# Peptides against a protein of PDB entry 3T6J: the designs that were tried, part 1

Every score and structure here is a prediction.

Target 1, 375 residues: chain A of PDB entry 3T6J
Amino acid sequence: PIVESYIGFIESYRDPFGSRGEFEGFVAVVNKAMSAKFERLVASAEQLLKELPWPPTFEKDKFLTPDFTSLDVLTFAGSGIPAGINIPNYDDLRQTEGFKNVSLGNVLAVAYATQREKLTFLEEDDKDLYILWKGPSFDVQVGLHELLGHGSGKLFVQDEKGAFNFDQETVINPETGEQIQSWYRSGETWDSKFSTIASSYEECRAESVGLYLCLHPQVLEIFGFEGADAEDVIYVNWLNMVRAGLLALEFYTPEAFNWRQAHMQARFVILRVLLEAGEGLVTITPTTGSDGRPDARVRLDRSKIRSVGKPALERFLRRLQVLKSTGDVAGGRALYEGYATVTDAPPECFLTLRDTVLLRKESRKLIVQPNTRLE
Target 2, 372 residues: chain A of PDB entry 3T6J as posed
Amino acid sequence: PIVESYIGFIESYRDPFGSRGEFEGFVAVVNKAMSAKFERLVASAEQLLKELPWPPTFEKDKFLTPDFTSLDVLTFAGSGIPAGINIPNYDDLRQTEGFKNVSLGNVLAVAYREKLTFLEEDDKDLYILWKGPSFDVQVGLHALLGHGSGKLFVQDEKGAFNFDQETVINPETGEQIQSWYRSGETWDSKFSTIASSYEECRAESVGLYLCLHPQVLEIFGFEGADAEDVIYVNWLNMVRAGLLALEFYTPEAFNWRQAHMQARFVILRVLLEAGEGLVTITPTTGSDGRPDARVRLDRSKIRSVGKPALERFLRRLQVLKSTGDVAGGRALYEGYATVTDAPPECFLTLRDTVLLRKESRKLIVQPNTRLE
Positions, changes and structure headers below are counted from each chain's first letter, unless a header gives other numbers.
Peptide ipSAE is a variant of ipSAE made for these designs: the mean of its two directions, with the distance scale d0 fixed at 1.0 Angstrom where the peptide's residues are scored. Compare it only between designs on the same protein; published cut-offs may not carry over.
The geometry check fails a fold that doesn't show the stated peptide or that is severely misdrawn somewhere.

## One batch from the design tools (peptide; made by RFdiffusion4, then SolubleMPNN; aimed at target 1 I85 N86; its pose is not in this set)

Design b1_p25_2_s4
Fold by OpenDDE base, seed 5:
Structure b1_p25_2_s4 (fold): chain B 375 residues (1-375), chain A 25 residues (1-25)
Amino acid sequence: as target 1 above (375 residues)
Amino acid sequence: MTGIAGDVYPVATAEDLAAAAAAAA
């Protein structure tokens, strides 16, 4: 078998300022069959990057072909095990040297294993479809999230000599229609500037890229889906995201007004964006469970994904990227924290919904180190 | 950066194990 590993201070999610990495390590075996799907995605990456909703001037100047591998994890040491990884965690290095993506395939398999009778917050009519397509849609989302999410976008930089990596006279901010007015100075990084919101903001951008690009027929074809199957994969991927946004409330601490998990905060933000789009795209309805206790249902109108959802996500995603590229911390924080705010204001009453989420919380899944054998 | 991670809970604490045991009972 082909064995991959990494070890060191890598992910900064546990640092309040998003800068200091926690110590992590894994040993994994390459899943060749799943890796082949991601290789096809890599082959289309340069073309798919052009589909992202920002000008080429806000994308990397040179496409650097990344590596993308699916891994079956044998052991993982850290505070949490991810579904996918994009490294290095330095945007400057990603722009100049490239990056590597991995999907932790067997972790994903555990994550999307669902018992129908325990599946919360979905309409009854969606449950079978959700169970059927959760896995495939998750593969699509992870691939896009890592490769084209974390792997996309340019940071505008002024180096120590005062030179810019962009043309100040010709590059226009698509949100303002004006020339670029802010950038990263030498020594400034994404994490150092955006600090407390950096990790969650980037995860939100990556998740949004996944939702946005999964609508592209070429993406679905790469993963082997066409026709009705492709539409179902799209629907379940979006449905999973809005459901995840509701589930995310578990990781909010009202007393401290803070989030305890960057990815879940990101998913809540996306839910808020899609709710704001209105027009019946997403509906969260408080209900009563069969046990007589509070429950809720999330509904996504599949017929409005392209007409309502896509434009809303396009505008939001473009704004995320522009603010990131220009190092506009004030604008970025205002945007992101605005959507990340959890109140009990109607109509959603998110704090009340949080109580429902906690009440309906599924037993925590345990991930244990597997044994291996030779056949 | 770590990708999608929220769908998988971190390593179980003693409290998590106790809760799981109670739910299985």
Scores: peptide ipSAE 0.034, ipTM 0.529, DockQ to the pose 0.428
OpenDDE base, seeds 1, 2, 3, 4: peptide ipSAE 0.020, 0.031, 0.032, 0.034; ipTM 0.486, 0.502, 0.511, 0.499; seeds 1, 2, 3 fail the geometry check

## One batch from the design tools (peptide; made by RFdiffusion4; aimed at target 1 A83 E207)

Design b1_p29_2
Amino acid sequence: SSTSVFGPYDWDNGAATFKENTAAAAAAA
Pose (drawn by RFdiffusion4):
Formats: structure tokens, C-alpha cells, sequence
Structure b1_p29_2 (pose): chain A 372 residues (1-112, 116-375), chain P 29 residues (1-29)
């Protein structure tokens, strides 16, 4: 459509429980030139799902060209203006017929070297160069194969299923599936507090995982003297964001105040666990004399160490999502999402520095439409 | 006539909405 639109109580992020949605609405025009560069990603999108750490039976049944667009926003009502979105929020529809992927083009043009804190003098160079371009990649993947992948195991009214039980097996355990989503049950209704952050984490992780693929970069025009940087800046940005996320964690309530930032911290912790000097947090000192930190990500070890930690992570997340296993999901997540002062990081002590170097986000003013 | 909303962080490289948990935000306050 020339004009793209949508509205309702949709994103569930701000419900302390995680079920009730917050009302919003938007009207934006579809840009053509930048969209083809996405519809390309849609065309070859089919294969990639099978590159995911879980078997094809643990994935949605068919596939689709649900849609991927680039929208110049006219009116976005509500609390915020996301860079990209995958909707409608009803999973059943995501699997049965389809969903849509939205990359808002003109919001970007808004959001773009001393404020590059927790980086090094190198780095921020590659950051300034490849952040914008890589942003499109991460978004495309986050939206398309982030939530586009995965399958829910649901018990229909009768004792039957939405799938064939005897032929499905859990790679982690080896047994046959003993858990699932029963009638009326949904992602939010079960995982609740964690559902948003958990699902986002999965999407971003698939983001990096497939951001390691030559083809996607060929779609975005990155290869050779190019294919490096963008990937690096992407991962580096992920780990840095994992650091900045401490600001949005409340230690006194042992509670996270956001899904994306928490998820990003989790991915950071998983990478730190992979060890092998791949990632480091250094309690440095800023030129101003106050405290500070430098995030060190060895790029040569990206494929040899980091990737395994990813696909094992995604495999587990997805496995627990399909069977709807809350116990394992939480135990696997809230454990990763835990914030403590234990070394050789001391996140409780780092959080202060994160708050000192903290940033307050900008405001986006919006135009109106007068009737003549 | 014009309205404004909170934008994304300059460092963001994702589709983060940066929506905060209302109860958690209140507790932090």
C-alpha cells in the first residue's frame, strides 16, 4: 500500500505483568527506493530459517513473504517511535498466515564522537562509519528472522495437537516433548514478566548470528573490505549496549526496567561466559579524571568462540519457547539476567559509571495535517 | 499543534522501543 497504517492496544512492554498492551497508532507512507533493498531480503528469506540451530520441525510449518517495507512516518501516536516492528502481535497468526516487517525510513534520518563512551579511539571510528549501515541489517534480521522464526506447540481443544508428537524430539534432552501451550495460553500469558525481554533477546541474537552470513551482506552491499567492519561494529555495539543496559536495571528491586536493554545485557553476559578473552570490561579512568570503562571485543575470535555461544543460546531459547517451558526458560534467563558485584566485572560497581556517563534520549517532533 | 515523543538513543543499533516497565519505573523513582 501507498499508505501504511495500524493502531490498537499492541505492544505489551509497559505492563508490569506483561500482558496488557499500550495503545498506539501510526500512519506512514511507503518509500519505494529503499524497500526493494528489503524485498530482496524477503526473497531469499526462506533458506535462512533452516540455518537456525533447531530442526525444521521446531520451526513454523510453511513460510511467507509477509512483507518488509521502509516507511516515512507521518503520525506515530503514543509513548514512542520504534525503528522497526513485526506485527500483528498475535503469534497464532504469525505462524498460520503471516505477519509484517516494518523498517521506518525517516526516523533513522533523525538518529545519527565524545559521546561514544566505553569505546576506544579506534572502534568509534569504525562505529561512526558502519553504525548507520549496519543498523539496517540488524533491524532487518531482528524483525524478519527475529520473530519470523520459531514455532509454538499448542494443544488444541481436543487431545490432538497442532503437530505430530511421536516424531518431535528435544535436542537438549533427547526425550519426546512433555510440555506445550494449551488452549487459551499465549507467550505473554505464560512467560509474563520475562516474555518481552526473552523474545527480544532471541531476535537480537538471531540478528548477530545471521549477520555473520555473507549473503545478507551481499544484500546490503557489504563484502571484501566491507564485510568486515559492519559485522564487527554490529557485535561491538551489541556488547556495548549490554554494558549500557545497567542504567535500566533497578538493583534494589532486583528488577529490570526494559526488555531490550535487559536482553542486550543477557547477550553480553553469554559472550563474557564464552570467555577466551573475546570480551572484556576494564575499570579505566576517563580524561576528566572521573571513573570510566572500556569495552574490549577481540574481533578475530568472533567465529571461533562467540558464534558457538550464540547458536547454543538460540537453540535453548527456541527449544523452551516451543514447548512453552517457563521453569527452564526463567532458570536459563533470570540466571543470565542476574546483576551482581562479583568480579572480574563487578556490574553493581560498573552500573554507577554507566549512570555517570549516562545519556538522556532525544525528542522527535511530529508534523500535523490540516484540512482545507 | 505539533506533538513530540521520545526518540531512540543515538547509540541504538536495533529496533528498541525503550519502553519502561511502569511499576519498575515508579519503584526506581
Amino acid sequence: as target 2 above (372 residues)
Amino acid sequence: SSTSVFGPYDWDNGAATFKENTXXXXXXX

## One batch from the design tools (peptide; aimed at target 1 Y13 I85 E203)

Design b1_p30_2 (made by RFdiffusion4)
Amino acid sequence: AAAAAAAAAAAAAAAAALATAEEDTSAWGF
Pose (drawn by RFdiffusion4):
Structure b1_p30_2 (pose): chain A 372 residues (1-112, 116-375), chain P 30 residues (1-30)
Amino acid sequence: as target 2 above (372 residues)
Amino acid sequence: XXXXXXXXXXXXXXXXXLATAEEDTSAWGF
């Protein structure tokens, strides 16, 4: 459509429980030139789902070209203006017929060297160069194969299923599936507090995982003297964001104030656990004399260590999502999402530095439409 | 008078919600 639109109580992020949605609406026009660079990603999108750490039976049944666009926003009502979105928010529809992927083109043109804190004098160079371009990659993957992948196991009214039970097996356990989503049950209705952050984490992780693929970069025009940097800046940005996320954590209430930032911190912790000097947090000192930190990500160890930690992680997340296992999901997540002062990081002590170097986000003013 | 003032405040809040939004560079999945 020339004009793209949508509205309702949709994104459930701000409900302390995680079910009730917050009302919004948007009207934006579809840009053509930048969209083809996405429709390409859609065309070859079919294969990639099978590169995911879980078998094809643990994925959605068919596939689709649901849609991927680039929208110049006219009116976005509500609290915020996301860079990209995958909707509608009803999973059943995501599997049965389809969904849509939205990359807002003109919001980007808004959001783009001393404020590159927690990096090094190198790094921020590659950051300034490859942040913008890599942003499209991460968004495309986050939206398309982030939430585009995965399958829900639901018990229909009768004792039957939406799938064949005897032929489905859990790679982690080896048994046959003992858990699932029953009638009326949904992602938010079960995982609740964690559902948003958990699902986002999965999407971002698949983001990095497939951001390691030559093809996708060929789609975005990255290879050779190019294919490096963008991937690096992407991962580095992910680990840095895992650091900045401390600001949005409330230690007193032992509570996280956001899904994305928490998820990013979780991915950071998983990478730190992979160890092998791949990632480091150093309690440095800024030129201003105050406290500070430097995030160190060894790029040569990306495939040899970091990737395994990823596909094992995604395998577990997805496995627990399909069977709808809350116990395992939480135990696997809230454990990773835990914030403490234990070394050799002391995140409780780091958080202060994160708050000192903290940033306040900008404001996006919006145009109106007068009727003549 | 109280009713009018409440209506005016509600209109101002609705207009502010349409005029300006906080920046967010994250991709959302609903």

Design b1_p30_2_s4 (made by RFdiffusion4, then SolubleMPNN; from b1_p30_2, 15 letters changed)
Fold by OpenDDE base, seed 4:
Structure b1_p30_2_s4 (fold): chain B 375 residues (1-375), chain A 30 residues (1-30)
Amino acid sequence: as target 1 above (375 residues)
Amino acid sequence: DAAAEAAAAAALAALARRAVKRLDTETVIL
């Protein structure tokens, strides 16, 4: 078997300032069969990057073919086990030297093991479809999230010599219509500049890329889905994201006005974006469960994903990227914290919904390390 | 300058960053 491992101070999710890496390490075995799908995704990456809703000037100047591998993790040492990884985390290195992506395939499989009766917040008509396509849809999402999410975009930089990595005269900010007015100076990084929002913001960008690009037929074909199956995978991927946004409320602490998990904050932000799009795309309905306690249902109108959801996400995702590229912390914070704010304002009443989410909280899964043997 | 101190703290933190982006499975709802 091909063994892959890494170790070090890698992820900064537990640092409130997004700066200090947590010690992490894993040992995994390459899943060759699953890696083949990601290899096909890599082969299409250069073209798919052009589908992202920002000008080429906000994308990497040169495509650098990354590695993408599906891994079956044998051991993972850290505070949390990821479903996917994109390394390195330095955006400057990503754009100049390249990167590597991994999907922790067997970890994903564990996440999919949900009993129908324990599946909260979905309509009954969606549950079977959700169970069927949860795994496949998440494979798509992880692949896109890592490769084309974290692996996309350019930071505008002025180096220590005063040289820019972009043409100040010709590059236009698509949001303002003006020349670029802000950038990263020498020594400034994404995490250093965006600090408390950096991790969640980047996760939100990556998740949004996943949702946006999963609508592309070529992406679904790469993963082996066509026709009705492809549409179901898309639907379940989007449905999962909006459900995730509701579930995310568990990780909000009202008393401290803070989020305890970057990915969940990101998913809540996406939910807010899709709710703002309106037109009946997403509906959250408070209900009463069979136990007589508060419950809720999330509905996603499949027919409005492309017509309502995609344009809303496109605009939002473009703004995320532009603000990231230009190092506009003030604009980025205003945008992101605006969507990340949890209030009890109608019609959603998110603080009330949070109480419902907590009442319906699922038991935490125990991930047991697998074993392997020599023949 | 509070901005300079924040930048310095950020720079010091950046030196420690061998940063990997990951989708955390603990919060995977899918």
Scores: peptide ipSAE 0.056, ipTM 0.490, DockQ to the pose 0.067; fails the geometry check
OpenDDE base, seeds 1, 2, 3, 5: peptide ipSAE 0.031, 0.027, 0.035, 0.028; ipTM 0.599, 0.418, 0.514, 0.542; seeds 1, 2, 3, 5 fail the geometry check

